# Designs tried in a protein design run: peptides against a protein of PDB entry 5Z08. Part 13

Target 1, 168 residues: chain A of PDB entry 5Z08
Amino acid sequence: RQKDEWAKKTSSLMKQLDWFIGEHLGAMLAAEELGGPVVGELMEIDPDDLSAGFNAHGKLKKATSQPDLDRRQRRIDDIWGPQDEQGQAHKRKRGADEALAASAEMRDLIEQLMNKLVEAGGDNSATYVEIPRESAAARFLVRSKVAMFHPNDARRLRLVDFGRDLDD
Target 2, 222 residues: chain B of PDB entry 5Z08
Amino acid sequence: GLPRLIDAIEEASKIPAKRRQTPIKPTIEKLTTHLYTHGASPDSLLRLADLLTLRNHLDQASLAAITRNLYPSSTVSDEVVLRFIGALGHGQLKPTLALQALFLRWLVMVYHLLENPGVLGQVYGVLFDLLDTAAIRPQLCHLLALVTRRKHVRPFRIQAILTLSRQTGGDPNLTGLLRVFKNYYPEIIVGDATKGRASAFKHPDPQWRQHLDEIQQRRSEA

## One batch from the design tools (peptide; made by RFdiffusion4, then SolubleMPNN)

Design b1_p8_8_s3 (from b1_p8_8, 6 letters changed)
Fold by OpenDDE base, seed 1:
Structure b1_p8_8_s3 (fold): chain B 168 residues (1-168), chain C 222 residues (1-222), chain A 8 residues (1-8)
Amino acid sequence: as target 1 above (168 residues)
Amino acid sequence: as target 2 above (222 residues)
Amino acid sequence: VIRQFIES
């Protein structure tokens, strides 16, 4: 009975988190990846406001076939580039695509972190996830004090184990 | 005069210390005394910038002493600035990081005397890319705080500072630079990193500033 | 873990 209630509560929290990631956090993380505001104050960045490129005159260099990770950083220039009319519809679509990508990255990262925590069985050394890059998602989790980096390796991230501090 | 002292030091700089017929230290002392009393003309500044930035046989103590007494009697040209900027980084032919920190400190202290302050804005990327170098970071952040304009505050640079701030445990100089960025884009949320101590980027040496002002005033009276 | 909770 208590396990079932705990499972239901956990499921509810996960659904709420998933909703929050999809509806709000993804866009904010995308904005941060695109060099916008860092997620700390809930700036309601309307996905439509992500389309309102700040007036910085950065020249668009042409998209060569470099891997998807470099594409996100290049898309900063696309979102913040000059407002040409034909570019607005493409910017909105790109903004939405970046928000979706950021949401997916956050979900995946949380999943990996949680899975490693469960698998480690209380061994803190085994709870680290290797991150390919320092993403907005990773930074958000650290800033939120939900995750922490390995002291000697910024590529290793783990969840903060709040449960152990309660049993002591 | 100053040109003759520079000539003597330039010639001595070509020769290893062990092979010099005369000790260089007395000539360096005469140079630094002259610089302290009269400052350096634009032409002398360029020659001294070359002595400081180009690889030669001068000892680090002598180079540091010259840098600490490098008072401009007039303006600082773009060419002089670019010599010092070109000397920054990890290259084997570059000055020591300790000397580079003194150069950056000097640029901060003479920033108001630059003929074209915009020259530093043109090399902003070069300066910014050196922020990972811990030994020069304090002075580099201070210089960047002076140089930064809206055009320099780009998303990738915001992110780079945030990343580096996290990696450094919230270096107060990076936090200070990030506050400068926030002045141009208030919407930049710097999470707990902004709650940390930030450098105020105060003038590095008030006594040096006062002495510089005295040297500059003598020129206006002549 | 999360997928199991989202799909449940």
Scores: peptide ipSAE 0.032, ipTM 0.305, DockQ to the pose 0.025
Fold by OpenDDE base, seed 2:
Structure b1_p8_8_s3 (fold): chain B 168 residues (1-168), chain C 222 residues (1-222), chain A 8 residues (1-8)
Amino acid sequence: as target 1 above (168 residues)
Amino acid sequence: as target 2 above (222 residues)
Amino acid sequence: VIRQFIES
């Protein structure tokens, strides 16, 4: 029973993660790879996010209900500049292709990291995945404190073992 | 004038918001309007720095509003700078990390108005040791990029940035700072962790800069 | 592993 509940919960979380990667994270990672803003740093208290609540005179701007997604999309659009309609379609297609590629890379990386964790059977030394490059995906996982590089080899990445840190 | 507005805010800052007889917001708005129009004198800057950096009963929105309108009408003294530097880091008596980030941003934007830019070089170690504080790292790296001289680029600091860059997954601000270091010592081996994007450390607010220039020009005509 | 959880 408990194993089945755990399996169901894990499956649900994996589906939610897959959705999040595909719908949101992939585009942000693609933007980072293309020289856009770094993912997760925007979650750090940006003075500009504090200022976004205030006009140039320091008056509280009414929180315009535009979801944070629209602001991120505008920043991506601002990075790419207003090109002509045909340029926008090609940029949108390229952006979509890069977002799909970034999503696939993130999914693959997470899968490898999880598989190595399971295969290692509790040996932390065996949990490292060899990464071909330092991708936006790899960097994001490190910034989010979900993964860590090997101390002596930046080509080796592993999941952070949250279970051990709770028992210590 | 500005001194009277500061007096009123100083008195209000001693009293919890719920116990104030009059709302402080209208006075803060008058202050920020005055600052936006005329800027702050050196004496007023010092008083405002104390209001911003010392623990009092002012709300975070008011403190942020003052900081965003903290246009110097003249120069910025060492004492004012040191108030803001002294407010950085972790501690119960320190301002919030959000407000600290605004202070660092302000120091970046007024760096050219410092009476003695060397004062930041003297506290370089204090600033550098705060790089592990993620919430202030972007603005801190920008300030350090302005302040860094050859004398500050030491092997232990190079190694510290490289280590922290790896630990942060190649923070662009750290990469940018490491590039500044490399300008002084080209032989610095920037490991694979630094092949990522570096911050260009552009001016944080071009509109704020333009408005500051307008305020500074009025002083030269007076 | 993940694919098995996503496809299950």
Scores: peptide ipSAE 0.031, ipTM 0.564, DockQ to the pose 0.029
Fold by OpenDDE base, seed 5:
Structure b1_p8_8_s3 (fold): chain B 168 residues (1-168), chain C 222 residues (1-222), chain A 8 residues (1-8)
Amino acid sequence: as target 1 above (168 residues)
Amino acid sequence: as target 2 above (222 residues)
Amino acid sequence: VIRQFIES
């Protein structure tokens, strides 16, 4: 009975997390990857703001024509090109694609982190996931104090084991 | 005048709110109104800095209100600066971190009025060592961005920012400070931790700046 | 883990 209730609660939480990632967090992470606000500083990022691009100051770029040579800026400019109706539709689509990609990355990262935690059987050294890059997803988890980097290797990320701290 | 208002508040600050014969709020309002209209002289600034930084029985709202209206009518002395710097960090006798953040914000906004901006460079280490304190980090990074010179950009501080940036998930303020460091040493390898957004360290309150400028202009005309 | 909970 208690295990079943725990399983149901866990399942419910995972569904809520999945929903939150898909509906809210993915867009915010995509915004951060695109040079937008860091998740937690802005309460709500309108997906439409993701389509307008962010300047080097993390403000919505109004369509200013200056070719800033940064490749990410080009992706932003490609996402945020001239505000013709077709450009807006392509921008919205690309913003949606970036949000989906960010959502997928976050889901995958959480899954890997959780799997490693379970597999480690209490060995903290075995709980590290190797990450290919410091993503907005990884940074968010660290900032949220849900995950931590290896002290000597920023390519290794693990979940914070809250269960141990509660039993102590 | 302002000195008499400060006298009244100093005396009230020695007494717990429950034991005061008269509410202090009307006197605080008169003080803040006076500060807003005329600013504070160097002598008044020092006295107000002591009221703000030393442990007393003033409520946090009153302290915050004074800080928000702490317009210098003239210059800001080293002594005033050092009072605010000395109030930073963790400790039972120190102001709240929220109030410390307001002090740092104030120092940013009055930086151009410092009699000796070099005083902040002398206490650079003290400021830098507080970067781990999340509640004051945004304002610390902004102040450090103004204060940083080539002599302060040391390998151990670069590494400290990089480490703290990783631990904080790439705090934009730390990234901004690291960019300031990179201006002095372009060869600084900012790892993946710096690929994030950086703070631009914009003026925290343009209206406050404008009002300060008006107060300062009145002095130049007198 | 997450997939197992989503698919369950």
Scores: peptide ipSAE 0.030, ipTM 0.513, DockQ to the pose 0.027
Fold by OpenDDE base, seed 4:
Structure b1_p8_8_s3 (fold): chain B 168 residues (1-168), chain C 222 residues (1-222), chain A 8 residues (1-8)
Amino acid sequence: as target 1 above (168 residues)
Amino acid sequence: as target 2 above (222 residues)
Amino acid sequence: VIRQFIES
């Protein structure tokens, strides 16, 4: 009975997480990958900036000639700039595709991290997943204090085991 | 005048709000209005810095309101700067982290009015060691971006910021600061942690800057 | 693990 209730609760939580990833987090992660806002960034929203509603028309004043800033600013302008109608459909489709890709990456990463944690049987050294790249998904999990990188290898990521710290 | 308003607030700051005979809010409003209209002299800035940084019975909203209206009418002395720097970090006697963030933002906005900008370079280590404090990191990185010179870009600081960047999942402000470091040493290998978005460290409040410029112009005409 | 919980 208690195991079945736990299994049901866990299943429910996983479904909620899957929903959250698909409906909200994927789009935010995709925006981050495209050079948009970082998920969980403490935007010092000045209360006065909050009262001035995020008018979509925040004229990104053209920051001057640093080329790498310009590429990212172009991406931000591509994401948030005035969407001309024909460019909007392709940009929307690309945005949707990127959100789906980000959602899939996050789901896969969480699955791998959880599987490794279970397989390790308490060996923290065996809990690391090798990641092909530092994705927005990986960074999000680290910012959220849910995961951590290996101290010497940023290609290795593991879940923070909250259960063990309670038994000491 | 401004000195009398400061006197009244200093006296009120010694007394708990519940024991004050008169509400302080009207006096704070008069102060902030005066500051907005005329700015603060160097002497007044020092007194206000003490009110903002020393533990007293003023409420956080009043302290924030004073900080938001802290327009220098002239220059900003080293002593004033050091009051704000000394107020940074963790401790029961220190201002809240939210107020510390406002102080750092203020220092960014008045950086061009410092009598000696080098004073911030002298306390660079103190500022840098606070980068782990998430609540003040955005403004702190911005200030450090202004203050950083080649002499400050040391191997241990490069490693520290790289480590912290990894631990924070690539905080854009840290990435921005690493870019400033890289301007002095292009050979700095910015690991994968720095491939993310970087802050541009734009002026935090263009309207505040414009109003400051208006106050400063009145001084040049007197 | 997650797939097992989503597919269950």
Scores: peptide ipSAE 0.031, ipTM 0.554, DockQ to the pose 0.027

Design b1_p8_8_s4 (from b1_p8_8, 5 letters changed)
Fold by OpenDDE base, seed 1:
Structure b1_p8_8_s4 (fold): chain B 168 residues (1-168), chain C 222 residues (1-222), chain A 8 residues (1-8)
Amino acid sequence: as target 1 above (168 residues)
Amino acid sequence: as target 2 above (222 residues)
Amino acid sequence: MIRQFLES
């Protein structure tokens, strides 16, 4: 009974987290990847606005048509350089695609982190996930104090184990 | 010699101060005097880095005194660097933020002696994510100013500094770091954030530098 | 186990 209730509560929380990632966090993470505001500064962003790009202050630029290129972790020149006037319709689609990509990356990262934590069976050394890049998702988890980098390897990320510190 | 002093301190570090048969202070003083006179070999540096970064029963004053006298007699290995980097941030098992600031200051002062300066570039993200920690921010910005290369200057990091600068009311260390970023990308518009006072990231202790140079010169003559 | 929760 208690195990089943815990499983139900965990499932509910995971669904809420998934919803939050899809509805809010994904767009914000995409904005960060595109050189926009860091999550916590911009609480709400329309995926359609992601295509407009950001100025040097991380503020939304006027909507100009940009090519449907992968702009995650864009170069400085791509963010502040001359805007190519490509069509508005391609912009909206791109913003949505970047938000979806960011959402997927966050979901995948959380899944990997949680799986490693479970598999490690209490061995902290085995809880690290190898990350291919320092993503907005990874940085968000670290800033939120949910995850931490390996002290000697910035490519290794693990969940912060809050449960162990409470039993001591 | 230095190894015997380290042995004694390592053993004492395992025992709470109230349970020690002998005061540790005289041994710490001998250690710091030895370090000041001769510096620390790479092997001794590693052992001392462990004493400084790992949780033990040494008092904060002793740890600070060792750190202030931590003159390398030769190079600083990646392993030593990584011990100090691993000690940074928040946590009950980590050194105090005051001691972390001393570690960062030390890394700045010995940066030119690193066997591989690139090691700090590999952990750049870890360092950068600590910028919100006010107690270590001055030294952290200075270290980042030395470590930063074009590959580290990313849009999200620019924005993060801008945001943090706004939140801190224009911390001059952040402004200084942002100027370093601008050197790699002159087109970065930092607006009012750069109009403020910026840290010049001068050497934190010229006397310490001079003494380090004297210790390093003795090695070249041997 | 966690995959089942994310997929459900």
Scores: peptide ipSAE 0.022, ipTM 0.252, DockQ to the pose 0.047
Fold by OpenDDE base, seed 2:
Order: structure tokens, then sequence, then C-alpha cells
Structure b1_p8_8_s4 (fold): chain B 168 residues (1-168), chain C 222 residues (1-222), chain A 8 residues (1-8)
């Protein structure tokens, strides 16, 4: 019974994570790979995000109903977007392709990290995944304190064991 | 004038919001409008720095609004700078990390108006030791990029940035700061830490800069 | 294992 409830909760969480990766995180990671803003810094209260709530006179801007994510994506597109309409379509397609690639990379990396954690059977030394490159996905997980690099080898990444850190 | 507005806000800052007889928001709006139009004199800047950095009963939105409109009409004194530097870090009596980030951003934007830019070099160690504080790191790295001189680039600081860069998964701001260090000592072996994306440390707010220039120009004509 | 959870 408890195992089944845990399995259901885990499945639900994984579906939510997959949704979040596909709908939001992939585009932000792609922007980082393309030289856009760093995702972890965007989740931190950027003074600019605090400023977005205020006009140039320091007055509270009424939150216009457009989700902050769409405004950020538009700003990234405005900063990096070609000025011409045809250039916007090509950039949107390229941006979509890069977002899909980043989403796939993040999903694969999380899958590998979790599989190694399960296979290691509690041996922290066996939980490392070898990464071919330091991707935006890998950096994001480290910045988020979800993963850590091996102290002597930046090509090895593992999940942070939050359970042990709480017991120590 | 501006001094009378500051007087009213100072008095209101001593009283919890729920116990004030009059709402402070209209007075804050008058202050920010005045600052936007005329800027702040050195004396007014010092008083405003105290309001922003010392624990009082002003709300975070009001403090942020004042900081965003804190245009110097002239120069920025060492005393004003040191008030903002003293407000950095962790502590119950210190401003929120969000407000500290705004202070660092302000210091970046007014760096060219400092009476003595060397004052930041004197407190370089204090600033550098705060790099582990993620919430202020972007603005802190930008300020350090402006302040760093050859005398500040020491082996222990190089190693500290390299270590922190690895721990943060190659924070672009740290990479940017490390590139500044490398400009002084090209022989610094930074390995792969500098191959990643680095912050360019561009001006945080071009519109704010333009408006500051307009305020500064009016002073030169007076 | 995770793929099974993502596909389920």
Amino acid sequence: as target 1 above (168 residues)
Amino acid sequence: as target 2 above (222 residues)
Amino acid sequence: MIRQFLES
C-alpha cells in the first residue's frame, strides 16, 4: 500500500517535471546555450524583475495579465531576434528547435542521474553520471543545488542526496 | 523642497505602518517625483542612504522606489558609499538581499560620480567575501569588475573564484570577473572556467543613465 | 525505471 502510494506520487511528480521541462525550462536553457540569460539567475529575484513591477517613476506597474514567462521570452526574442518578419519566423523556428533539444537533454540527464542513484544502492561513489559536455542543463542542476560535480572531475555529475544531508 | 520630504519620511519611518496617522505612500511618491526631476544633493543622498540602510518601519516597496530614483544631482561622497557597503551581507539588522542587490546596482550606475572611487578599492575584501551570496552575486561581480585593480588580483582570490565557479556550475558573472582578473595577469591558468559564457557587465539600465546625464547636465548649467 | 514512470 505505501509503496503503491509512493509510486503514484513519484509518477505524478515526474509528469509535472516533464511538463515543466517541456513548457518552460527547455526554452530558458536554450536561451542560455544561445548566449541569453542564465536560468538560475532568472529564478533568483533579479533587481530587474523587482523593477518590472515599477515604472520609471517608482510607481507600481499594474501587473498586466500576460505571464512573466512570455514577457521574458519576448525580451529574449527582442534582444536576439532579427528585425525583419521573415527573420522572426526563422528565429522562432530555430528557437523552438533549440528549446526541444534543450528539453531532451535535460530529460535525458535527469533520467541518467536518477537511474545511477537507484543502481548505486546507497553507494554515493557509484552515483556519478559522466557528462560529455558542461551543458546549460548540467549547470542549471548544479546552480539549483539539485546536482553536484565530482570534486576532482567536472565531467562527473551526481544528484544531491538531500536525505543524507539532513541526517548529518 | 526635498529636505522637508525627507523629514516627513524620517519621522514616519520611526512608526509602524499600522500606527501612522497618515499614509506614507503619497509622501514617498512626492519624494520619488522630486528625485526624478531634480536629483539628490550630497546632503540629501546621505539622509536617504540612512533611510535605505538602517532598520526602520518603511516597507520594501517604498525603499525600492527610493533606490530606483536615487539620482545624484552632483557627486557621491565616501560616506554615502560606505553606508551602502555596510548594509551588505547577512544579518537581522541588514536590508533584504533584494534591496542589497538594488544598492549594488546603484553603485555600478553612479560609479563615475564617486568623489573618491578608491574607497571601493579599500573595501574590496569585504565585497569579495560576499561572492558566495547568490542573491547579490550578479551585481557584486559587476561592481568588482569596475573596482578591480592589479593590487586586488591575489592568488588566494583567484583560487576562491575558481572554486566558487566550479561549485556554482560556471556562473557567468564569476567567469566575467575571472576574465577581468586575467586581463591583469594573462598567465593565470583558469582552465575551462573561462571558456564558458561570461557576463559582459553592460550598464544595467541605459534609460536610467540617460536620465542621470540630463540631471547632471542641468547642474553644470546652474 | 524512470522512462517507465514518464511513459506511464
Scores: peptide ipSAE 0.022, ipTM 0.437, DockQ to the pose 0.029
Fold by OpenDDE base, seed 5:
Structure b1_p8_8_s4 (fold): chain B 168 residues (1-168), chain C 222 residues (1-222), chain A 8 residues (1-8)
Amino acid sequence: as target 1 above (168 residues)
Amino acid sequence: as target 2 above (222 residues)
Amino acid sequence: MIRQFLES
């Protein structure tokens, strides 16, 4: 009975997490990948905002031709600003695709991290997932203190075991 | 005028809010309105910098409101800059990290009005050593991106950013700063740390900038 | 794991 209730609660939580990833976090992570704000500075990013691209400050690039940018600021904007004035439709599609990709990456990463944690059977050294890149997803988990990198290898990520810290 | 408003706020800042005979909010509103309309002279900026950076009994909302309306009508002196830089970091006498972030943002937005931009280069180490402070890192990286010159790009700082980037999960602001470093030394091996998203360090507030330009223009015509 | 919980 308690195991079944726990399983139901866990399932519900996983569904909520999946929903949150798909509806909110994916777009925010995609925004973070595309030059927008780091997740936590903006509570909600409209997927339409992803399509507009982000300015160098992670704000939506409004097409305001401000000529008198400090040359240095302009250079930074030129380096990091969205290069392609591609049409709004192509930007929207790209933004949606990036949000989907970010959502998938986050889901896969969480799944791998959880699987490794379970498989490790309490061996912290075995809980590390090898990540192909430092993604917005990986970074988000680290910033959220849900995951941590291996001290000597940034390609290895593990979940923080909160259960142990509560028993200590 | 602005000096009288500052006088009143300075006096009120010495007294705990509960012991004030009159609410300070109306005076703060008058100050912010004046600042929005006319900007602050160099002398007024210095006095306001002291009010913002020194421990007093002003509430955080008032301090933030002043900072958000801190339009220079002219140039920004080294002394004003150093007040804000001196207010950064951890300590019981330091402003809140939220307010420090606003100060850094302000410095970014008024960087072109500094009498001596080189002053920030002189305190580069102080700024750089605060990169571990997450709450101010975005604005700090932006300011450093403006301030960084070839002389500041040292191996130990490159390594420090790389290390901190790993520890923070590749903070885009750090990646952005590292790219600024790479602009001076293209040979810098940044590895996978630069494959992530980087902040472009765009102007924090275009409307604020436009309004600043209007204030500055009115002075040039006078 | 997430898939397993979503499929259960």
Scores: peptide ipSAE 0.021, ipTM 0.461, DockQ to the pose 0.028
Fold by OpenDDE base, seed 4:
Structure b1_p8_8_s4 (fold): chain B 168 residues (1-168), chain C 222 residues (1-222), chain A 8 residues (1-8)
Amino acid sequence: as target 1 above (168 residues)
Amino acid sequence: as target 2 above (222 residues)
Amino acid sequence: MIRQFLES
């Protein structure tokens, strides 16, 4: 009885997590991967200020035509510029595709992290998943204090085991 | 005048709220109204800095209200700055982290009025070592962005920010500070830590700035 | 495990 209730609760939580990833988190992670806001921090960053480097006095450099600013400005203009109707449709499609990709990456990462935690049988050294890159998904889990990087290897990520620290 | 209001609040701050004969709120309101209208002289700023930074019986709302209205009518002395810096970090005798964040925000907003901006550069290490304190990190990074000079950009600090950025999952305030560092040393390899959104460190309160400018202008005409 | 829970 208790095991069945636990299994049902776990299944329900996993479904809710999957829903949250698909409906909300995927789009936010995709935005972060594209250089948008970091998930959980509504920083009112004016796009114009992102393009403007800081001077030696900590003041925003006026957007002077520096060539490296042009590439970032193009990306900002590509992200925020007036897009023609065809450009908007392509942008919407690309945004949807990126959100789906981010959702899939998050799901896969969580699955790998959970599987390694179970397989490790309590050996914290065996709980690390090798990640090919520091993704928005990985960063989100670390910011949320759900996962942590290996102190010496940023390619290794593990879940924080909250259950063990309570019994010691 | 302002000195008499400060006297009354200083005396009240020594007494627990439950033992006060008179409510302090009306006196705080008079103080904040006066500060909003006239600003604080250097001497008054020092006294108010002590009230804000030293442990006393004033409530957090009153301390926050004073801090939000702490308009300098003139310059800000090194002593005032050092009171606020000394109040930062963890400890039972220190102000709350929420109040510390307000102090850091205040220092950002009055940075141009410091008698000696170099004083913050002298305590750069103290400020930098507090970057792990999440509650004050946004304002702290903003202040550090203003204070940072080439002499402060050391390999160990670069590595410390990079490490902390990884540990925080790329805090945009740390990314912003790394960009400031990179302005002094373009060759700094920040890796993926700079690919994320960085804070632009905009002025925290444009209305507060405008009001400060009005207070400062009245002094130049007197 | 999650996939098994999502596919079940």
Scores: peptide ipSAE 0.022, ipTM 0.456, DockQ to the pose 0.027

